# Designs tried in a protein design run: peptides against a protein of PDB entry 8OXM. Part 56

Target 1, 371 residues: chain A of PDB entry 8OXM
Amino acid sequence: FKAEFRLAGGVNLPKIIDCVGSDGKERRQLVKGRDDLRQDAVMQQVFQMCNTLLQRNTETRKRKLTICTYKVVPLSQRSGVLEWCTGTVPIGEFLVNNEDGAHKRYRPNDFSAFQCQKKMMEVQKKSFEEKYEVFMDVCQNFQPVFRYFCMEKFLDPAIWFEKRLAYTRSVATSSIVGYILGLGDRHVQNILINEQSAELVHIDLGVAFEQGKILPTPETVPFRLTRDIVDGMGITGVEGVFRRCCEKTMEVMRNSQETLLTIVEVLLYDPLFDWTMNPLKALYLQQRPEDETELHPTLNADDQECKRNLSDIDQSFNKVAERVLMRLQEKLKGVEEGTVLSVGGQVNLLIQQAIDPKNLSRLFPGWKAWV

## One batch from the design tools (peptide; aimed at target 1 V11 D185 H187 T217)

Design b2_p20_5_s4 (made by RFdiffusion4, then SolubleMPNN; from b2_p20_5, 10 letters changed)
Fold by OpenDDE base, seed 3:
Structure b2_p20_5_s4 (fold): chain B 371 residues (1-371), chain A 20 residues (1-20)
Amino acid sequence: as target 1 above (371 residues)
Amino acid sequence: MEEERKELEEIELLIEEARK
């Protein structure tokens, strides 16, 4: 390890450390304190398994359909080491950086990212109709620009085309696998893009198994397929390569049902794997910037009243785990809203749900559904 | 649309075969 560390920004002030491996290679690592990295570690193992399934199938192997994974080493319940994704940038940093974001550069007459955020925060407690109207106004005055990512990074037309395909495949694979696993909290800072490969890296995997649906503002989309995500695919959008890669990924997942169920069952019943949404985590994920001041968790809530009968907690946990497994089995059978769908029908429904402005307008404003 | 989808799939496969 080098003696020097850098602070990454953010509430938890993670430390960026440089280490020299036994191979003489320098590697950046992110040391997170106060975060439970066990969920990230477990979800990375599930992604590695999904990648193994995708590599076994000829159609998905030919397309190099993979989820980008990173190394997670949990050190304690509240600390761990992450592989720092060198050469990646958060899509939010590229798109909506306050100084030089792509929206500001390419669309200087559109609403600012701040104006969009403010408008959506003002209607956060309003009706779905009012949220939809304001969301449509925001979308009209905040046009997508993510096509320019590949154009800025890849000047050669042949390389540009290949990288746009790699991006589209990465979105498709991660969207379908993310849906199967019920991955939530897919805001623009939790999705990184690799500046060399154009592939996505999903980070902060703390909302899984559809636990995003039980947030105070429930998640209403199966994955992030917002206007900028689609714009990065180029002129074909969600049609062609994206749809086909989703179908092929879904086919592999459905054909691997027994394997996926067995592994998820082991994980759901692992006493070290806390995947359940708790009220404190829900508050943290949907905190208003204005509410940061007062919730010093006085950790002095006496341990006494949380002796709700361990038996009743265990029975409630088992019922939640069973429901998660049943819903996973339904997804892997193509059961949506009580109807059995083909792979193409299921993928089409998921795409329509993900791009529906009515679903997007209902999301928590911090998710930035207009980006 | 469906023809264009097939053409793009063929192009994708050709690119991935040329990388081997």
Scores: peptide ipSAE 0.021, ipTM 0.552, DockQ to the pose 0.013
OpenDDE base, seeds 1, 2, 4, 5: peptide ipSAE 0.018, 0.021, 0.016, 0.017; ipTM 0.483, 0.550, 0.450, 0.479

Design b2_p20_6 (made by RFdiffusion4)
Pose (drawn by RFdiffusion4):
Structure b2_p20_6 (pose): chain A 334 residues (1-279, 317-371), chain P 20 residues (1-20)
Amino acid sequence: FKAEFRLAGGVNLPKIIDCVGSDGKERRQLVKGRDDLRQDAVMQQVFQMCNTLLQRNTETRKRKLTICTYKVVPLSQRSGVLEWCTGTVPIGEFLVNNEDGAHKRYRPNDFSAFQCQKKMMEVQKKSFEEKYEVFMDVCQNFQPVFRYFCMEKFLDPAIWFEKRLAYTRSVATSSIVGYILGLGDRHVQNILINEQSAELVHIDLGVAFEQGKILPTPETVPFRLTRDIVDGMGITGVEGVFRRCCEKTMEVMRNSQETLLTIVEVLLYDPLFDWTMNPFNKVAERVLMRLQEKLKGVEEGTVLSVGGQVNLLIQQAIDPKNLSRLFPGWKAWV
Amino acid sequence: HSLTPKQQAVYEKREELLEE
């Protein structure tokens, strides 16, 4: 074990450690004290199940739809450990870096990130109209730059297109799975982009199962489909590879709702922390009902096809009205 | 609605991002 450890930041102060194994290769682990990783363990298990189901299905096997997973090992009710992701860079560090940010490098005339943060801070005390107007003004003077990422990393057109296609597929699959699982904490620091495979990886998974509505600032989108992600998917935008991949993933999930419910039914017997406190779990049953409704496409008794559900999700995600009410720290304009 | 310690920590982390 290495004698030194680093802090990853945050109120809980997670610890980062390095271990040298028998082969001598250093492996980085993240021990997360004062937090419960049992929910993250369930998230990783359902991620692996979805990846296996996508691999089993011939329609998705050809499309090579995969979900990037990292091992999470719970150690106690209030602690655990997880595998650190190597060879990945934060999206916000690449895009909105103060020193060498992509938006500053490509579009110096556009508004800086500090100006946008100042405007968002100044407008949180305003009403809906002023928030919508400021958001539209910010979007007018802040063009997406993320499309140049593979252009700056993959000079060969074949590799560049391969990486762009893998990025688009990974974004579609992760977005579908996050909507199904109700993942809400999807700001720039929770998503890591690989420098080689260019596949997005979700690392935080801190809050899910429709927890953003509980937060003071509700989460009005099911997944992150901001202007930068859409521009980086290519000229075609959401139409094309993203829509088809979302439809295929939704079909696979509708075909495997039995396996998904079997995986998620681990609750109601060993409830995790933050629940059933302050004296057939209530909130567990509620989230199971919500997940079942999402999977069956019933909601309030209405039937919805896979294509219609995908179109509705795209409309909700790209709607500026929903983006205006989001948390300023979520970087909806980014 | 009340907030759990974990939800409060997530909310405070978002405030720190905004202050950056």

Design b2_p20_6_s1 (made by RFdiffusion4, then SolubleMPNN; from b2_p20_6, 13 letters changed)
Fold by OpenDDE base, seed 3:
Structure b2_p20_6_s1 (fold): chain B 371 residues (1-371), chain A 20 residues (1-20)
Amino acid sequence: as target 1 above (371 residues)
Amino acid sequence: APLTERQKNVVLGLQQILEE
């Protein structure tokens, strides 16, 4: 491993480490700064608390509804990520690896992952109508294959069935918990699958509390429920097990409103928990391949922060924190678009929003909404 | 606003979980 350290400037800025694999592929690893590892650690604790709530409820406990957590061991910046990923693979690596990805293996006549990405990048600055048309063409010529993950890993039919159920339950639990917490940046490299359990592990928890909506290309879906994610559930898709597990998870979250609000309020006002979106983080998350050369540290970012009176920063922070708490309270009451919904109505709306090709076509091309 | 006694107990519980 030649780790070329590109020092992005500053002690606390995320260090981009280009790791050249033994395969000769450069893998950009964001070595998150100390503060980003803390953000992931804090969100893992929130997930552990959600798991405790899910284990107390008989219906969610019987279904084994849990969000997979990992111990953020604050060892070295390199060792923590490797220990957490043991026995897991990124969904993107299984599906869209250029050499041996499942799309290439099972659908050799479909568009390549590169062709799909190129087509969506060409329309990135275009109208929503043009993005939708190209997204539909990409989707027609890039058919789902994620059903084959469980079929390849679990040859025994009884084991295969149980693992497909474990997968579906994991998607449901993580989708609803992630929605309540406003978890964003759910691209195919930030979602791992455990090769033994078929459960999902969500990594890179730096976009939370709906901060994905204030990105230059705002997030338009509540969670990742793309065609491959649905294909992994088998023939029932989002119906039956997935929907019921979402409803039971949402019921526990809504019944735990006071606890969840108290936890999130403490976290939002922790001066050491930087959850706010900053321009550098936004640029990093939605960086274009062409813009990689011009990350000159424009000294002008410091000059705008320095001129905000401490009082205006504190007032702006408090107003954002209050809006996050109000929106969390609305979600936990089932308030969507000013209407109070039942658990089933709220879950149905979220599923429809997540699978809507109009919402998916508007996402940043790096999110890979066609996968 | 100063943290309520309940919020302080949640912070203390979170800190204990962070130190284990």
Scores: peptide ipSAE 0.018, ipTM 0.468, DockQ to the pose 0.021
OpenDDE base, seeds 1, 2, 4, 5: peptide ipSAE 0.016, 0.018, 0.016, 0.010; ipTM 0.446, 0.550, 0.475, 0.481

Design b2_p20_6_s2 (made by RFdiffusion4, then SolubleMPNN; from b2_p20_6, 13 letters changed)
Fold by OpenDDE base, seed 2:
Structure b2_p20_6_s2 (fold): chain B 371 residues (1-371), chain A 20 residues (1-20)
Amino acid sequence: as target 1 above (371 residues)
Amino acid sequence: PELTERQKNIVKGLEEILKE
């Protein structure tokens, strides 16, 4: 370990530590304090399994469909070292950084990221109609720019084209697998982009199994497919490569139903894998930027010794786990809203749900649905 | 720091399920 610590930006002040490996290579390590990195570690294993399924299938293997994974080294229940993905940047840092963000550089006359956030925060407690109107005004005055990521990083046209395809495939694979696993909290700081591969790296996997739907502001989209995410795909948007990669990923997931159910069942009943949403976690995830200063880290998870009879906790847990398994089985059968859909029909519904401005306008403002 | 013995067992069980 080098004695030099760099603070990464963000609420939890993650410490970047340069580690010299036994091989003499310097590796940047992100030390998250107080986050349950076990959830990330478990979900990375599930992603590795999904990648194995995707590599076994000829159609997904030919398309190089994979979810980017990172090495999680849990140090404790509340601390760990992430092997930091060197050469990754949060999509939010590229897009909406205060001084050098792509929106400010390419669209200097649009609303600032701060103005957009302020407008959406002002309507946070308003009707869905008022949220939709303000969201549409924000979207009109905050046009997507994420196409410029690949254009800035990849000057050679052939490389640029291949990287744009890699990006589109990464979005498709992570979107469908993320939907199957019920991944939430897909805000612009929880999605990194690799500056060399143009592939996405999903971090902070603590909202899984649709637990985002039970947040005070429920999640209304199956995955992040916002205007900038789509703009990064280029002129075809969600059509062509993205849709086909989603369909091929969904085919593999549906054909792996038994395996995926067995995996998720084992994980749901693991007493060391706390996937359940708790009120403190919900408050933390949907905290206002103004309130970030007052979360004294004194939230000892030990105060959940509410002596509810072990039997009632276990029964409530089992009912939630059963519901998660039932919903996973429905997804893997293509059952959406009580209707059995084809792979193409299911993928189409998910895309429409993810891009619907009505669904996007209902999200928590911190999710930044206009980006 | 390695995966806990339990996490290793989960991984191993999951790898076995994927081999069937």
Scores: peptide ipSAE 0.021, ipTM 0.558, DockQ to the pose 0.021
OpenDDE base, seeds 1, 3, 4, 5: peptide ipSAE 0.014, 0.017, 0.014, 0.015; ipTM 0.510, 0.556, 0.471, 0.498; seeds 1, 3 fail the geometry check

Design b2_p20_6_s3 (made by RFdiffusion4, then SolubleMPNN; from b2_p20_6, 12 letters changed)
Fold by OpenDDE base, seed 5:
Structure b2_p20_6_s3 (fold): chain B 371 residues (1-371), chain A 20 residues (1-20)
Amino acid sequence: as target 1 above (371 residues)
Amino acid sequence: PELTERQKNVVEGLQEILKE
């Protein structure tokens, strides 16, 4: 183990540790708490299932549509190591690192990442109209640069084109599967990119089954399809390869409805799988960086008042689980806002929702919707 | 409905991970 560790963003401040293996290879590992590791491990198995469904279909197999998965290794009763793919970097570290981030290097006259965050934090408690206006000003003065990731890493033009295609396919597959599973908290530190494959690795899977919609600032997008995410696809943006890969992924998910419903039903009623959003987790996920210094979690376990009767908790849990299953069934039928859509219609609606600056402007400032 | 062999294998694998 190297003595240096980095704090990753997200719940419980997971430690990124560079480990030298007995083979002399450096492996980047993330150390998280046990409960977070269980949730991440379960979601990795669900992703492996989705990959198996995608590999069985000829159209998705030919396109090499997969979600990148990682191994979870428990180390102790309270800690475990996530073995990350060696050579991954958070997209936020590449884009908006304070010293050497791609925005600062390629757009030195744009707003700094700090100025953008400050402007959006100032309007956090304002109207949706004021948030939209400030978000548009931020976006005008903070232009996308993620196209340069593949250009920096892949100097050969043929390799560059292949890696840009791998990136676009990875975004499409993870976006659609993430939408079906209701994956939230897709901020720029919870999405890694592999520096060799250009594929995305989604981490910190603690917001699932649309629980991001019940946060104090509700999530308003189905997945992350921000301007930098789109810029990484190159000149075609969301059209052509991305859209077709989304449609082919959605076709496989909709045709696998019974399998996906059965798996999610088992998970929702497993007492060892805590997927529900609790108030403490909600406060932590949407805590301001300025408030991180003072909130030592001396939230005494003695707030006894929210011990509602066990019977009312169980009834409330069952009603939430039933609503999650109903909403999953709707998604897999193509039911959006009470209307049955074709695969192309559903994918189009999701893309429009994800790129809408009105939806993006309403997100929590820590999500960094302008990146 | 009776779980398919594949659904059983997934449930078993998920239950194993949840017990660890």
Scores: peptide ipSAE 0.032, ipTM 0.627, DockQ to the pose 0.023
OpenDDE base, seeds 1, 2, 3, 4: peptide ipSAE 0.025, 0.019, 0.024, 0.017; ipTM 0.591, 0.558, 0.607, 0.514; seed 2 fails the geometry check

Design b2_p20_6_s4 (made by RFdiffusion4, then SolubleMPNN; from b2_p20_6, 11 letters changed)
Fold by OpenDDE base, seed 2:
Structure b2_p20_6_s4 (fold): chain B 371 residues (1-371), chain A 20 residues (1-20)
Amino acid sequence: as target 1 above (371 residues)
Amino acid sequence: PELTERQKNVVEGLEEILKE
């Protein structure tokens, strides 16, 4: 390890350390000291399995449909080393980083990212109607710019086109796999883009199995398909390549129902994999930027072991796990809202849910649904 | 740093399920 560390931005002050490998290569590693990186490690394994399923199928293999994975080395339940995704940037950093963000550069007369956030925070406790109206005003005055990522990074037109396709395929694969696994907390800092491949890397996988729906502000979209995400696909948006890649990914997932259920069952009952939402985690995920200063580490969770009989905790856990498995089975059968859908019908419903301004306006303001 | 022995067992079990 080099003695020099850099602080990465963010609440948890993740430490970027340079490690010299036994091969003499320097590798940047992110050391997180408070996040349960075991969740990320387990979810990376699930993604590798999904990738194996996608590589076995001829139609998904021809399209190079993969979810990007990274190496996670859990050091403890609360600490680990991420092999930092070298050559990746958070989509939020590219889009909304202060005065240098793509929105400010390409749309200097639009609302600032701060103005958008402020407007949505002001209506956070208001009606769904008021949230929708303010969200539509924000969206009108904050136009998408993510198309410029590929244009800035890939100057050759043939490379640019290929990278835009790689991006679109990555969004499709991660969206469908993420939906099947019930991934939440897909805010603009938890999605990285690879500056060389244009593929997305999803990080911070602690909200899984639809646990985002039990947050104080429930998640209302199946995956992130916001206006900038769509703008990065180019002129066709969600139509054509994205839709077809979603359908082909969903076909593979549905045809792998037994395998996916067995995998998820093993994971849900692994006592080392704490996938359940707890009140502290919920508070942390939906904390206001203003409240970041007051989390004194002195919430000793008094291990008031509420001696709820081990039996009642186990029964409550088992009921939640059973419900997760039932909902996963429904998704893999194409059961949405009590109706059995075709792959095309299911993918269409998910796309419509993900792009619906009514659903987007209801999200927690920290999710930045206008980006 | 190696996966915990339990994480290895989960990976191995999952790799077995994927080989069938």
Scores: peptide ipSAE 0.007, ipTM 0.409, DockQ to the pose 0.021
OpenDDE base, seeds 1, 3, 4, 5: peptide ipSAE 0.000, 0.007, 0.000, 0.000; ipTM 0.325, 0.362, 0.323, 0.312

Design b2_p20_7 (made by RFdiffusion4)
Pose (drawn by RFdiffusion4):
Structure b2_p20_7 (pose): chain A 334 residues (1-279, 317-371), chain P 20 residues (1-20)
Amino acid sequence: FKAEFRLAGGVNLPKIIDCVGSDGKERRQLVKGRDDLRQDAVMQQVFQMCNTLLQRNTETRKRKLTICTYKVVPLSQRSGVLEWCTGTVPIGEFLVNNEDGAHKRYRPNDFSAFQCQKKMMEVQKKSFEEKYEVFMDVCQNFQPVFRYFCMEKFLDPAIWFEKRLAYTRSVATSSIVGYILGLGDRHVQNILINEQSAELVHIDLGVAFEQGKILPTPETVPFRLTRDIVDGMGITGVEGVFRRCCEKTMEVMRNSQETLLTIVEVLLYDPLFDWTMNPFNKVAERVLMRLQEKLKGVEEGTVLSVGGQVNLLIQQAIDPKNLSRLFPGWKAWV
Amino acid sequence: DEEIEEEYEEELELRNIPPP
């Protein structure tokens, strides 16, 4: 074990450690004290199940739809450990870096990230109209730059297109699974982009199962489909590879709702922390019902096809009205 | 206004986002 450890930041102060194994290769682990990783363990298990189901299905096997997973080992009710992701860079560090940010490098005339943050801080005390107007003004003077990422990393057109296609597929699959699982904490620091495979990886998974509505600022989107992601998917935008991949993933999930419910039914017997405190779990049953409704496409008794559900999700995600009410720190304009 | 500032700071802590 290495004698030094680093802090990853945050109120809980997670610890980063390095271990040297028998082969001598250093492996980085993240011990997360004062936090419950049992929910993250369930998230990783359902991620692996979805990846296996996508691999089993011939339609998705050809499309090579995969979910990037990292091992999470719970150690106690209030602690655990997880595998650190190597060879990845944060999206916000690449895009909105103060020093060498992509938006500053490509579009110096556009508004800086500090100006946008100042405007968002000044407008949180305003009403809906002023928030919508400021958001539209910010979007007018802040063009997406993320499309140049592979252009700056993959000079060969074949490799560049391969990496762009893998990025688009991964974004579609991760967005579908996050909507199904109700993942809300999807700001720039929770998503890591690989420098080689160019596949997005979700690392935080801190809050899910429709938790953003509980937060003071409700999450009005099911997944992150901001202008930068859409521009980086290519000229075709959401139409094309993203829509088809979302439809295929939704079909696979409708075909495997039995396996998904079997995986998620681990609750109601060993409830995790932050629940059933302050004296057939209530919230567990509620989230199971909500997941079942999402999977069956019933909601309030209405039937919805896979294509219609995908179109509705795209409309909700790209709607500026929903993006205006989001948390300023979520970086909806980014 | 003070309540909005308090709620914003509390949500920053929940999201592990440092203030600007």

Design b2_p20_7_s1 (made by RFdiffusion4, then SolubleMPNN; from b2_p20_7, 9 letters changed)
Fold by OpenDDE base, seed 2:
Structure b2_p20_7_s1 (fold): chain B 371 residues (1-371), chain A 20 residues (1-20)
Amino acid sequence: as target 1 above (371 residues)
Amino acid sequence: DKEIEEQYKKLLEILELPPP
């Protein structure tokens, strides 16, 4: 370790530490304090298992379908070292940076990111109809620009085309794997893009097993497939490569039902793995950016010594775990809304749910569904 | 399968990390 550290931006002030490996290479490490890095580490290991399943199938292997992983070395439930995702940028930083975001550069006459957020915050407590109308107005005046990421980073046309395909495959794989695992909180800062590979890296995996649906503002989409995410795929959008990669990923997931159920069952019943949503976590995830300054994380999770009878907690926990397993089994059987769907039918339903402006308009404004 | 079994062992090692 070098004696010097840098602060990464963010409320928890994560420390970036430069480490010299035994190979003499310097590697940046992110030391997070007080974050549940165990959940990230567990989910990264589950993603590696999914990647192993995808590599075994000829159709997914030929398409190089993988979910990008990063190394997490948990030191405890509340501390650990992450391998910093060098050469990645948050999609939100590229798209909606205050100084030189792609929306401002390519669409200077559109609404600012701040204007869009303000309009959606003003209707946050309004009807679904009012949210939908304001969301459509925001979308009309905030047009997608993420196609320019690959155009800026990859000047050679053959490389550009390859990287656009890599991006589209990464979105497809992460969307379907994320849906199967019930991954939530997919806001534009929790999705990084690799500037060399054009592949996505999903970070902050603390909302899993559909726990995003029990948030005060429930998640209404199966994954992030917003207009900028689609624009990055180029002129074909969700059709062609994306859809086919989703179908092939879903085929592998459904054919791996027993393995996936066994893995998730072990995770759900592990007494040390806190995957459940708690009220403090829910409040933290759905805070206003203005309120981020006042959350001193002095809420020691230790004050849950409320002597709820161990029996009632265990029974409630077991019922939630059973429901998660049941829903996972339904997904892996292609059961959606009480109907058994083909892989193509299921993937089509998920795409339609993810792009539906009615579903997108209902999301928490901090999720930035207009991006 | 040896690779999934090794990955599963690593998963268990992560899950066996003591509470803080």
Scores: peptide ipSAE 0.184, ipTM 0.801, DockQ to the pose 0.018
OpenDDE base, seeds 1, 3, 4, 5: peptide ipSAE 0.000, 0.020, 0.050, 0.009; ipTM 0.311, 0.533, 0.667, 0.470

Design b2_p20_7_s2 (made by RFdiffusion4, then SolubleMPNN; from b2_p20_7, 13 letters changed)
Fold by OpenDDE base, seed 2:
Structure b2_p20_7_s2 (fold): chain B 371 residues (1-371), chain A 20 residues (1-20)
Amino acid sequence: as target 1 above (371 residues)
Amino acid sequence: DEEIDKQLAELMKILELPAP
């Protein structure tokens, strides 16, 4: 370890430490404290299993459909070392950085990212109708710019085209795998883009198995398919390559039902894998930026022994786990809202749900659904 | 199967579970 460290920013002030390996190579490590790095480590293994399934299928292998993974070394339930994804940037940093963000550079007359956030925060407790109207006003005055990522990074037209395809495939694969696993909290800081591959790296995997639906502001989209995400695909948007890659990924997932159910069953009944949403985690995920200054973690959870009989806790947990498995089985059968859909029908429904401005307007403002 | 079984064993190790 080098004696010097850098702060990566964010609430938990993760430390970037340069480590010299036994091979004499320097590697950047992110030391995260107080976060459940075990959850990230588990989800990375599940992603590797999904990648193995995708590589076995000729159609998904030919399309190079993969979800990007990173190495997690859990040191404890609340501490560990992440392999820092060198050469990646949060999509939010590229798009909505206060000084040099792509929206400010390419659309200087649009609303600022701060103005958009403020407008959506003002209506956070309002009706769905009022949220929708303000979201549409924000969207009208904050136009997509993520197409410029590939244009800035890849000057050669042939490379640019290949990287745009890699991006589109990465969005498709991660969207469908993420939907099957019920991944939530897909805000613009939890999605990195690789500056060399144009592939997405999903981080902070602490909201899984649709636990985002039980947040104080429920998640209303199956994955992030916002206007900037779509703009990065180029002129075809969600049509053509993206849709076909979603369908081929969904086909592999549905054909791997038994394997995926077995994997998720092992995870759900593991006593060390706390996948359940707790009130403190829910508050942390949907906290206001204004409240970031006062969370001194002086919430010692006093173990108020809620002496709920161990039997009642276990029965409640088992019922939630059973419901998660049932919902996973439904997804893998193409059952949506009590109707059995084809792969194309299911993928179409998920795309429509993800791009619906009514669903997007209902999300927590910190998710930045207008980006 | 062997690669899934290996990945499952690595998962079980992360979970501090006995390998199946």
Scores: peptide ipSAE 0.109, ipTM 0.739, DockQ to the pose 0.017
OpenDDE base, seeds 1, 3, 4, 5: peptide ipSAE 0.011, 0.008, 0.024, 0.000; ipTM 0.463, 0.427, 0.601, 0.302

